# Designs tried in a protein design run: peptides against a protein of PDB entry 3T6J. Part 276

Target 1, 375 residues: chain A of PDB entry 3T6J
Amino acid sequence: PIVESYIGFIESYRDPFGSRGEFEGFVAVVNKAMSAKFERLVASAEQLLKELPWPPTFEKDKFLTPDFTSLDVLTFAGSGIPAGINIPNYDDLRQTEGFKNVSLGNVLAVAYATQREKLTFLEEDDKDLYILWKGPSFDVQVGLHELLGHGSGKLFVQDEKGAFNFDQETVINPETGEQIQSWYRSGETWDSKFSTIASSYEECRAESVGLYLCLHPQVLEIFGFEGADAEDVIYVNWLNMVRAGLLALEFYTPEAFNWRQAHMQARFVILRVLLEAGEGLVTITPTTGSDGRPDARVRLDRSKIRSVGKPALERFLRRLQVLKSTGDVAGGRALYEGYATVTDAPPECFLTLRDTVLLRKESRKLIVQPNTRLE
Target 2, 372 residues: chain A of PDB entry 3T6J as posed
Amino acid sequence: PIVESYIGFIESYRDPFGSRGEFEGFVAVVNKAMSAKFERLVASAEQLLKELPWPPTFEKDKFLTPDFTSLDVLTFAGSGIPAGINIPNYDDLRQTEGFKNVSLGNVLAVAYREKLTFLEEDDKDLYILWKGPSFDVQVGLHALLGHGSGKLFVQDEKGAFNFDQETVINPETGEQIQSWYRSGETWDSKFSTIASSYEECRAESVGLYLCLHPQVLEIFGFEGADAEDVIYVNWLNMVRAGLLALEFYTPEAFNWRQAHMQARFVILRVLLEAGEGLVTITPTTGSDGRPDARVRLDRSKIRSVGKPALERFLRRLQVLKSTGDVAGGRALYEGYATVTDAPPECFLTLRDTVLLRKESRKLIVQPNTRLE

## One batch from the design tools (peptide; made by RFdiffusion4, then SolubleMPNN)

Design b2_p25_8_s2 (from b2_p25_8, 15 letters changed)
Fold by OpenDDE base, seed 3:
Structure b2_p25_8_s2 (fold): chain B 375 residues (1-375), chain A 25 residues (1-25)
Amino acid sequence: as target 1 above (375 residues)
Amino acid sequence: EVEKVLEERYDPKPDLNHYGPYVVR
């Protein structure tokens, strides 16, 4: 059927413990043209999964071909409309039964209609390029995020009978060089173990997969980008992510040391990772706007994406996956919360930058449900 | 064709992933 829908308790982003789903539902129609691109991505998924920076032992034992469809949403009931969906949300089910991916194409398209004069925190030279390629780069990012982000990785599990889904004697932790020391026990889930950081951590992993794999020529080819266009899409995708990391500060509450949005926290973490990489890859410069008030500029050195950015992201992404696979909550929390910490320490002075972000904040955007018409 | 209507241009990158039940086709 070309009409798809779902309804139920699905996303747990609003649960402080990441366990209780919010009730949501949608009705959407299939965008055949865009779905065809995702089908090509699915066809390459098994091979692309091998490009991820963890050993095969940390990947799913068997590739389960998922569905991937681009949908134009007619109606969505919930606290927010996502750009993409990967279901089910249970890693064990994803691993054993498979999953479905959805891109909400018209949501993405609407999100791209930013006026140049209102585009904050970018260099003037990047604005036109950003506007041109924001949409296409988002399509790439969403596809990778859902299919190869959420759709990747293995959880090490000991079942109720005491059997392991991995060979304890031969599987080696690539970070430690040692045998696997921790795993999920019967009844333990990703959400139950990682709790307060589970959602954001997983989003960070998925976003990182997107950035990492978008560098692969085959990915861009699938989406119809080659040559200079492909490089521009890569650049804008990475640029958008680092910009988003800055914008994310809006969703941090300093008084409570709390993040109010899982995806935004994830994007901030990625920004921190890329800033830590140094070497001029990412630069955030406080400036003064034309109005005489504080402003900022994010600069991404295109020439350093592969040489500096990719290795940094590779290391980080591997660590995320290894800690997830092994159920190492202590290690995972230490890593993730470390990067998610917002202070006013130099040189970035993120709390000060947050004030700038808030000052430059745009009004909340409202998505109105679309109409259908015959052409 | 689906006509997209926005009151204001959405600039922030939307949330990309939801955990949920199977979509009924």
Scores: peptide ipSAE 0.021, ipTM 0.510, DockQ to the pose 0.064; fails the geometry check
Fold by OpenDDE base, seed 5:
Structure b2_p25_8_s2 (fold): chain B 375 residues (1-375), chain A 25 residues (1-25)
Amino acid sequence: as target 1 above (375 residues)
Amino acid sequence: EVEKVLEERYDPKPDLNHYGPYVVR
C-alpha cells in the first residue's frame, strides 16, 4: 500500500489567537479509488477558480496544481480528526509554493453512518434523501472546501522592500469601488492579523466556496452525478450545511460569548447568512418531539437555492474574500462577528434553540483504530 | 482492507472534526 503520514504543529484551532499549531500526526493508506475523483477535481480546479465571486485580481496570480489524495487513516494523534486537510496553513506559501489536499476518507465514511431514527432536526420527507446522499454530498463538499476553498484567494502584500504584489493604481475593491487601501505588511500574516477569528473565518470561507461551487454542473459531473441525482446532491449538501448551523449551537458558550469549535461557528454563520436571505429559503421551526419535549425542524426550499441562496452566498463570500485579501481586520471582524452573534432575538431565538439542540444532542462518535488485512 | 469500527458515547469535549464530533481511539 501507499502510505502517507504527517506530523507537526499544524492546525491552530485550539489556539485562541489562531496562531499556534497543535501537535498532530497520522499514518494513513492511500485510497486509490477515491483519490481518482479528487484528481478529476484538481484537473478542473483552474477553471473552477474563475467561477468564484471575486475579481481575478483577488485570486492567486498563478495557479499551482496541488495534490489531492484520499486517505484511509490507520492512526491519528491529536485532539480531533479532520475530514479534510489543506496544507500548508500559511497563505503566503499557498500562493507561492502551492499546497496539498487530503481527504480522510474513512473518517468521512464513519461520519456518514447515521441511523434514520436518530437523525435530528430534519423533516421526515428529507430524512431518507439525506441518508442516501449525505456521503456523496460530503465528498463533494470536502473536495471543494479543501481544494477551492482553502486553495483560493490572494492576500495583498507589501514586502519588506516596499513592493506590492498587486497594482495599486488599477486594482479596485469590488465592495467599495475604490483603490486598495489596506494590505498585509512584512511580517503580517492572516493569522496574526485576524487572530481570534482567523480560523473560523477561513473555515467559513471554505465552506461557502463548497456550497457555492457545488451548484456548478461540472463539479457534479466530476463526481459522477447528473440529472435528478445531481440536484439531490446539491440539495442535501445545502441541507446538511443549514442543519449543521443549527447543530453548531452546541459549541457556543453563552456565558463566555464564545465558540468552542471553529468549523461549527463557521456553519452557524452560513446559516445566518442564508436565513437573512429570506424568501422562505431556510426555515427553522420549533416543534414538539414524540417524547413531548422540545424539538426543531430545519427546512430548505430546494427551488430557492439558486434564486435566493446563491446570490446571498455570493455576496457574503465576496465580502469575506475582499476583507481577507485587504487585511481589513476591522471590517472582517465586524462582518463575521455580526453573523456569529448568538442571541435570543426573534424570530429564530437561537439561545432557546440551543437548549433544544442540547436536549437532542447525539452521542459523540468514537473512531476506533481500524484493522488491516491482506486478501 | 481497512475495517472501521464506530462506537457512540457521550463526550462533551469539542473536537476538530470538520463534520462532527468524533473521537479517535
Scores: peptide ipSAE 0.019, ipTM 0.573, DockQ to the pose 0.105; fails the geometry check
Fold by OpenDDE base, seed 2:
Structure b2_p25_8_s2 (fold): chain B 375 residues (1-375), chain A 25 residues (1-25)
Amino acid sequence: as target 1 above (375 residues)
Amino acid sequence: EVEKVLEERYDPKPDLNHYGPYVVR
C-alpha cells in the first residue's frame, strides 16, 4: 500500500488567536479508488474556481494544480481527527507554491454509519433519504470544501518594497464599488489579522463554497451523480448543513459567549444566513418527542435551494471573500460575529433550542485502531 | 484492505473534535 503521513505544528484551531499550531500527526494508507474521484475534481478545479461569486481579481492569479488523495487513517495523534485537510495553512504559500488536499475516507465512513432511530432533528420523510445520500454528499462537500474552499481566493498584499500584488487603479471592490482601500501589509497574515475569528471564518467560507458549488451540474457529474440522484445529493448536502447548524449549539458556551469548535460555529453562521433568507427555505420547529420531552425538526424546502438559498449564500460568500482579500478585519468581524451571535430572541430562540440540542445529544462515534490486511 | 473499528460512547462532556470539516457523530 501507499503510505502517507504528516507530523508537526499544523492546525491552529485550539489557539484562541488562530495562530499557533497544535502538534499532531497521522499515518494513513492511500485509497486509490477514491483518490481517482478527487483527481477528476482537480482536473476541473480551474474552471470551477471561475464559478465562485467573486471577480477574477479576487481569485488567485495562477491556478496551481494540487494533489488530492483519499486516505484511510491508521493512527492519528492529536486532539481530533479531521475529515479533510488542506495544507499548507498559509494563504500566501497556497497562492504561490500550491497545496495538497486530503480526504480522510474512513473518518467520513464513520459519519456515514447513522442509525435511523438515532437520527435527530429531521422529519421522518427526510430520514431515509438523508441516510442514503449522507455519504455521497459528504464526499462532494469535503472535496469542494478542501479543494475549492480552502484552495480559493486571493489576499491583496503590499510587500516590503511597497509593491502590490494587484492593480490599485483597476481592481474594484464588488461590495463597495470603489477601489481597494485595505490590504495585507508585509508580515501580516490571515491569522494575524483576523485572529480570534480566523479559523471559524475560513471554515465558514470553505463550507459555503461547498454548498454553493455543489449546485453546479459539473460537480455532481464528476462524482457520478446525474438526474434525480444529483438533486438528492444536493438536497441532502444542504439539509445536512442546516441540521449541523442546529447541532452546532452544543458547542456554544452561553456563559462565556464562546464557541468551542470552529467548524460548528461556521455551520451555525451558515444556518443563520439561510434563515435570514426567509421565504420558507429553512424552518426550525420546536416539537415534543415521543418521550414527552422537548425536540425539534429542521425542514429545508428543496424547491427553494436554488431560488432562495443560492442567492443568499452567494451574497454572503462574496462578502466573506472580499473582506478576507482586503484584510478588512473590522468589516469581517462585524459580519461574522453578527451571524455567530447566539441569543434567545424570537422567532428562533436559539438558547432554548440549545437546551433541546443538549437533551438530544447523540453518542460520540470513535475510530479505533484499524486493522490492515493484504489481499 | 483497511478495516475500521467503530465504537459509540456517550460522553457527558462536549466532544470538541477540533479539526476537519465534519464532526464525527
Scores: peptide ipSAE 0.020, ipTM 0.573, DockQ to the pose 0.117; fails the geometry check
Fold by OpenDDE base, seed 1:
Formats: C-alpha cells, structure tokens, sequence
Structure b2_p25_8_s2 (fold): chain B 375 residues (1-375), chain A 25 residues (1-25)
C-alpha cells in the first residue's frame, strides 16, 4: 500500500481567533479507486471554477492543478478527524504555489452508517432516500468543498512594494459596481484579518461552493450519477446540509454567544440563507415525538432547489467571495455574524429548536481501533 | 482495506470532524 502522512500545526479550528494551528498528524493508506474519481474532478476543475458566481477577476489568475487523494486513515492524532483536507492553509500559497486535497474516505464511511429508526429530523418519506444517497452525496460534497471551495477565489493584495495583484482601474466589485476599495496589505492574511470568523466563514464558503456546483450537470457525471440518481444525489446533498444546519445548534453555546464547531456554524449559516430565500424551499416544523417530547422535521422542497435555492445561494456565495477577496472585514463580519446569530425569534425560534436538538442528541460514533486486512 | 472499530457514546469534547456531526447513531 501507498502510505501518506503529515504532521504539524495544521488546522486553526481550536483557536478562538482562527489563526494558530493545532498540532496534529496522521498516517493513512491511499485508496487508489477513490482517488481516481477525484482525479476526474481535478481534470474538470479549471472549467468548473468558471461556473462559480464571481467574475474571473475574483478568481485565481492561473489555475494550478492540484492533487486530490483519497486516504484511509490508520491513525489520526488531534482533537478531531476531518473528512477532507485542503493544504496548505495559506491563501497566498494556494494562489501562487498550489495546493493538495485529501479525502479521508474511511472517516466518511463512518458518517454513512445510519440506522433508519435513529435518523432524526427528517420526514419519513425522505429517510430511505437519505440513507441510500448520503454516502454518494458526501463524496460529491467533500470533493467540491475541498477542490473548488477551498481551492477557489483570489485575495486582492498590495505587496510590500506597493504593487497590486489586480488592476485597480478596471476591476469592478460586482456587489457595489465600484472599483475595489479594500485589499490585503503586506503581511495581512485571511486569518489575521477575519480572525474569529475566518475558519467558519471559509468553511461556509466551501460548503456553499459544494451545494452550488453540485447542481452543475458535469459534476454529477464526473461522479458517475445520471438521470434520477443524479437528482437524488443533489436532493440528498442539499437535504443533508439543511439538516446539518439544524443539528448545528448543538454546537452553539447561548450563554457565551459562541460556536464550538466551525463547520457546524457554517452549516447553520447556510440553513439561514436558504430559509431566508423563503417560498417553501426549507421548512422546519416542530413536532412531538412518539415519546411525547419535542421533536422537529426538516423539509426541503426538491422542486425549488434550482428555482429558489440556487439563486439565493449564488448571491450569498458571491457576497462571501467578494468580501473575502477585498479583505472587507467589517462587511464580512456583518454578513456572516448576521446569519450566524441564534435567537428565539419567530418563526424559527432557533433557541427553542436547540432544546429540541439537545433532547434528540445522538451518541457520537468514535473511532476506537483501526485495523487493516488483506483481501 | 482499512477498517475502524467504532463505539457509539457521548463525547463531551467538541467535534471537529468536517462531517462527523452528520453521523446518526
């Protein structure tokens, strides 16, 4: 087997300021079969990047072909095991030197293990479909998230010599219609500027890219889904995200007004965006469980994903990118924290829903012992 | 093939898994 490993200060999710990396490391084995699928996505990446909802001027000047490898992790030392990795975590290096993508396939496989009777917050008629397509949809989402999410977008920079990496006279901010008015100065980074929201904001952007691009016909084709299967994968991917947004409430601490998990905060934000889109796209309905205690159901109208969901996500995703590119911390924080705010305001009453989520809290599947075997 | 022995239990630690919270018991 091909063995890969990494070690060092990698992810900043444990840093409240989103800057300092946690020391972590893994040893993994390359899954050649799954890696081959991701290579197909890589082959289409340059074209798919053009489908993202921002002008080319907000995208990297030169596409650098990354590696994308699926790994089966044997051991992971850290506070948590990611499903996917995009490294390095330096946007400047991603833009100038390139990046590598990794999917931890066997971590995803754990997430695929779902018992129907224990599946919370879904309509009964969605449960079987969700169980069937959760795995495939995750593969699509992770691939897009890492490769085209984290791997996309340009930061506008003025270097130490005063030179810009963009034409100040011609580049227009698509949100304002004006010239670019802010950028990163020498020594400023994404993490240093956006600080407390940097990690979650970036995850939200990446997740949004996944949802947005999974609607592209070529994407599902790359993953081998066609016809009704492709539509089901799309539906389940979106359904999973909105469900995750509800589940995310577990990771919010009302007393401290903070989130304990960057990805879950991101997923909540996406839920809020899609709820705001209205028109019956997403509905969260409080219910009563068979045990007589509070429950809830999330419904996603499949027929409105493209007509309502996509435009809403497009606008939101473009705003995320524009604010990121321009280093507009004030605007970015206002946007993101606005959607990340958890209140008990109607109609959603998220704090009340949080109580429901906590009541329905599921045990976590923990990796206890890894094993290898020869087939 | 790499296999994992899994245990379902409550973990009070923050879950930093990208999709870990998606796991349903």
Amino acid sequence: as target 1 above (375 residues)
Amino acid sequence: EVEKVLEERYDPKPDLNHYGPYVVR
Scores: peptide ipSAE 0.022, ipTM 0.599, DockQ to the pose 0.107; fails the geometry check

Design b2_p25_8_s3 (from b2_p25_8, 15 letters changed)
Fold by OpenDDE base, seed 5:
Order: structure tokens, then sequence, then C-alpha cells
Structure b2_p25_8_s3 (fold): chain B 375 residues (1-375), chain A 25 residues (1-25)
């Protein structure tokens, strides 16, 4: 087996200033079969990037082919185990030397052991399908999220010499129909400009890319899904996202009007986008559980994913990218914070739903490290 | 002070909570 490991001060998420890395490490074995799927995804990345809902002028001029592997973790030491990792975290190295994506496959596989009776907020008819396909769909989502989500999009930049990395005369903003009016100046970065919303915004974009591109037959084929299985994977992926958007409410603090988790905020935003699409695509229904206490059900109409969901997501995703590319912080903040706002306004009554989510919250799961044995 | 939930490129912590105790294989 091919063994991979990393160890050191890697992720700075626990640092309020985002500067100090948390010491973490893992030892893992390469899952060759799953890695092959990701390799195929990488091989198709340049083509798939063209399927994203923004003009080529808003896409990277050159795609740097990353290494993408699936890893079965033997041991992980840290505050949290991720599903996917993109390293190194040094931007200069990413740009010059490239980057590596890894999927922690067996971490995702833990989801396969889902107890049906503990699965919250889903219709009974969806539970079996969800249990069956959550893992595979998540593999698809993670792959797309990391490679084509975070790996996509161009920032319009004016360098220190005043040169632009785009043609000011010919590049048109697809949202306004006008020439590009804003960009990143020398020294400005995504994080520096978008600041408090940057992380969540980017995660939202990446998640949206995943949902959007998972509809593409080539993607599903790469992951080995065809026919009815492919459709089920799509459905479960989207269903998982809308469910996650509801679950995300746990990480909202009403008193502080603050989100405590960037990915969850992103998922909530996506839920809001899909709810706004209307036409019965997504429905959240408050219910009463068997215990007599508040519950809820999320319903996603499979038949409307392509007809209603995709166009809505397309428009939203394009807006995200355009605002990101142009460094339009005001527009980006307005858009994102608008969807990230949690109120108790009808019909959704999200603050009330939050209470339900908290009520139905399961105990935090502990990931137990595996043992190895000789066979 | 609200403890910031650790996020990474793709943090499955919440997703995994749906499945009970996580046993990494």
Amino acid sequence: as target 1 above (375 residues)
Amino acid sequence: EVEEVLANRYNPKVDLNDFGPDVVR
C-alpha cells in the first residue's frame, strides 16, 4: 500500500487571526480505486471548468493540474478530521508548485453506517435512498468542491505596474452587461477584501459548484454511476445539501447575529437560494415527532432539480463568481448576507426551525481510529 | 465567546453526526 502522511502546523482555523496553525497529523493509505476516480476527474477538469456558469474570461487562464488522491486514514491527530484537504495552505506555493487534494475516504464511509432511525428531517421514503447513496454522493461532492469549486474562477487583478490580467476593453460583466469596473489592486486578496464573509462565501461557491456540476453526466460517469444510480446520486447529493442547510441553523447564534461555522453558513445560503427558486423544489415542513415534540421534514422534488434547481443555482453561482472576480465587496456582501440572514419570518420561520434543529440534535459523534492487522 | 467551529476545505463533522459513533475503518 502507498502510505501518505502529513504532520505539522497546518490549519489556522482555530487562530482568531488566522495566522497560527494547529498542530495536526495523519497517517493514511491510498485508496487506489477511489483515487483513480479523482484522477479521472482531474483529467477532465479543464473541460468541466467550461461547464461552469460564467464566461471563460472569468475562469482561470491556466489550470494547474493538482494531485488528487483518496486516503483511508489510519490515524488522525487534531481537533477535527476533514473530509477533504487542499494543501499546502501557502498561496505562493499553490501558484508556483501546485497543490494536492486529498479525500479522506474512510471518514466519509463512516456515513454508511447511518442508523435509519436516527436520521432526522427526511421523509421516510427518502431515508433508505439517502442511507444508500449519502457516501457515494458525498464523494462526488467533495471531489467537485475541492477540485472544481476551490480550483475555479479568476480574480481580476491590477498588478503593481498597473497591468491587468484581463482585457479591460473586451471583458464584459455578464450581470451588468458593462465593462469591468472593479478589480483587485496590488496587495489586495480575496480574504483581505471580503474579510468576514470570505471563507463562507468561498465555501458556498465551492458547494454550489459541486451541486451544479454533479448534474453533468461526465462527472457521474467518472465516479462510476450510470442510469438510475446516477440519478439517485444526484438526488441524494442535492437532498443532503438542503438538509444540511437546515442543520446549519445549529451553528447560528441569534443573539450575536453570527455564524460559527463557515461551511454550515454556506449550506444555509444554498438552502435559501433553492427555497427562493420556489415551484415546490424544496419544502420544509414543521411536524410533530413521535415523542410529541417539534420536528421537521425536508422535501426535495427530484423532478425539479434540473428544471428549477439548476437554473436557480446557475444564476446564483454566476453572481457569486462575478462578484468575487471583480472584487465587488459591497455587492458580494449584500448578496451573501442577504441569503445568510436568519429571521423568524414566514413561511420558513428559520429561528423557530432552529429550535427544532437544536431539539433534534444528536450527540456529537466520536471518530474512533482503526486498528491495523496483518492478513 | 462563541467557540468557532473548526472549518476546513470540507468539514464533515456535522454530516457525520447523522450516523452515530464514527468508526474509521
Scores: peptide ipSAE 0.015, ipTM 0.504, DockQ to the pose 0.086; fails the geometry check
Fold by OpenDDE base, seed 4:
Structure b2_p25_8_s3 (fold): chain B 375 residues (1-375), chain A 25 residues (1-25)
Amino acid sequence: as target 1 above (375 residues)
Amino acid sequence: EVEEVLANRYNPKVDLNDFGPDVVR
């Protein structure tokens, strides 16, 4: 078997300022069979990057073919076990040197092991479909999230010599219609500039890329889905995201007005974006459970994913990227914090929903280190 | 029930996430 490992100060999720990496490491075995799908995704990456909703000038100048493998993790040392990884975490290095992607396949498999009776906040008619396609949809989402999410976009930089990595005269900000007015200076990084929102913001961007690009037939084909199956995978992927946005409320601390988990905050933001789109795309309905206690149902209208959801996400995702590229912290913070705000305002009454989410939460699961053997 | 959520560069299971200090948005 091919063994992969990494070790070092890698992820900065535990740093409030997003700057200091946590010491992390893993040992894993390459899953060749699953890696084949990701290899196909890599082969299509350059083309798929062009499908992202920002001008080519906001994308990397040169596509650097990354490595993407599916890994079965034997051991993982860190505060959390990811489903996917894109490294290095420095955008400038990703732009100039390249990056590696991994999907932690067996970690994902654990995530798929949900009992129907424990599946909260979904309509009964969605549960079986959700269970059936959760795994496959996760594979799609993780692949897109890592490769085309974290692996996409350009930072506008002025180097120490005063040179720009973009043409100041010709590059236009698609949101403002004006020339680029801000950029990263020498020594500035994504994390250093966006600080407290950097991690969650980037995760939100990556998740949004996943949702957006999973609508592309080529993506589904790469993962082996066609026809009705492809549509079901899309539906479940989007459904999972909106459900996750609701679940995310668990990780909001009202008293401190802060979030305890970057990805969950990101998912809540996406939920807010899709709710804002309106037109019956997403509906969250408070209900009463069989136990007589508060419950809720999330409904996603699959027929409106492309007509309502995609355009909303497209606009939002473009804004995320433009603000990231230009180092517009003020604009980025305003946008992101706006969607990340949790209030009890109607119609959603998110703080009330949070109580419901907390009421319905399950006990923390444990991931046990697997073993491998030679037969 | 906080069930398993998609995990990229993050724990796929919401209930397994422990990133320490709260992130201020």
Scores: peptide ipSAE 0.014, ipTM 0.503, DockQ to the pose 0.072; fails the geometry check
Fold by OpenDDE base, seed 3:
Structure b2_p25_8_s3 (fold): chain B 375 residues (1-375), chain A 25 residues (1-25)
Amino acid sequence: as target 1 above (375 residues)
Amino acid sequence: EVEEVLANRYNPKVDLNDFGPDVVR
């Protein structure tokens, strides 16, 4: 078998300032069959990058063909096992040296074990479809998230010699229509500059890329979905995201006005963006469960994903990227924290919904590391 | 079996202690 491993201070999600990495490591075996899909995605990456909603001047100057491999994890040491990884975590290195993507396939497989009767916050009519397509849609999302999410976008930098990696005279900020007015100086990084919001902000950008690009027919074809199946995968992917945004409330601490999990915060932000889009795209309805206790339902109008959802996400995603590229911390923080704010204001009453989420919380899941043998 | 794991870069690295429901994405 082909064995892959890494070890070191890698992910900074546990650092409040997003700078210090947690020591982690894994040993995994390459899943050749699943890797083939990601290889096809890599082959299309350069073209798909052009579909992202920012000018080429805000994208990496040179496409560096990354490696993307599906892995079956044998052992993982850390606070949690990711479904996907994009390394290194340094944007400057990603721009100049390239990056590697991995999907932890057997981690994803566990997510498929949700029993219908335990599936919360979905309409009954969506449950079977959700169960059927959650896995496949998640594969699509992970691939896009890692490869074209974390693997996309350019940071505008002035180096130690005063040289810029962009043309100050010709590059225009698409949001303002003006020349670029801010950038990263020598020694400044994404994490150092955006600090407390850096991790969650980046995850939000990557998740948004996934949702946005999963609408592209070529992406679905790469993963082997056509016709009605392709549309169902899209629907379930978006449905899963909005549901996750609701579930995310579990990881918010009202007393501290703090999020305990970067990805969940990101998903909540996306939910807020899609709710703001209005027009019946996303609806969260408080209900009463069969037990007489509070419940809720998330509804996503399939017919409005492209007409309402996509434009809203496009605008939001572009803003995320522009603010990231220009190192505009003030603007980025204002935007992101605005959507990440949890209040009990109507109509959503998110703090009340949080109580419902906690009430309907599933039992804690345990991760058991598998064995692999040659036959 | 790895249940819905909050994956770090794609999945929120959920501290095993903070492992919540369906945190795969």
Scores: peptide ipSAE 0.018, ipTM 0.544, DockQ to the pose 0.095; fails the geometry check
Fold by OpenDDE base, seed 1:
Structure b2_p25_8_s3 (fold): chain B 375 residues (1-375), chain A 25 residues (1-25)
Amino acid sequence: as target 1 above (375 residues)
Amino acid sequence: EVEEVLANRYNPKVDLNDFGPDVVR
């Protein structure tokens, strides 16, 4: 087997300022079959990038083809095990040497261990479909998230010599219709400018890219889904996201008005965007469980994903990218924090829903070293 | 001219019903 590993101060998600890395390490084995799918995705990446809802001027001038590998983790040391990783995190290395994407495939499999009867917040009619396609849909989402999410978009920069990496005279902001009025100065980075929202904002962008591009037939084909299966994968992917947005409330601290997990905040934001789209696309209904205690159901109308969901997500995703590209921190913060705000306002009453989420919270799953064998 | 690319991770903690690390924003 092909063995991969990494070790060191890698991810900064535990740093409130997103600067200091947490010490992590893993040992994993390459999943060749799944890696082949990601390779196909990489091969199509340049074309798929053109499908993203921003002008080419807001996309990278040159596509850098990364490696993408699926890994089965044998052991992982850290505060949490990710489903996907983009490394290295060092800016200089990313710019000069490139990066690698990895999917920790068997981590996703653990998520599927949820018993049907314990699956919360879904309608009964969706549970079987969700269980069936959660895994495959996650593979799609993670692939798109890492490769085309984090791997997309351009930052407008003025270097130390005063030169711009974009044509100031011709590049137009698609949101304003005006020339570009803000950019990153020399020494400014995404993290330095957007600071406390940078991580979650970027995760939200990446997740949104996943949802948006998973609608593309070519993507589904790459992962081996066609016809009804492809539609089910799409549906479950979107359903999972809106459910995740509800579950995310666990990671909100009302007393501090803050989020404890960047990805969960991102997923909540997406939920809010899709709820705002209206037209019956997403519905969260408080219910009473069989135990007589509060419960809830999330419904996603699959027939409205393309007609209502996609346009809403398109607009939102474009705004995320434009604000990111232009270094518009004020606009970006206003947009993102607006959607990330948790109140008890009707109709959703998110703080009340949070209580429900906490009541229905399952015990923490223990991830243990898998049994491996050579056959 | 090289654009900045963020290196991040996909965190499935919600699916794992994990508490995850707490980050104060």
Scores: peptide ipSAE 0.016, ipTM 0.519, DockQ to the pose 0.068; fails the geometry check

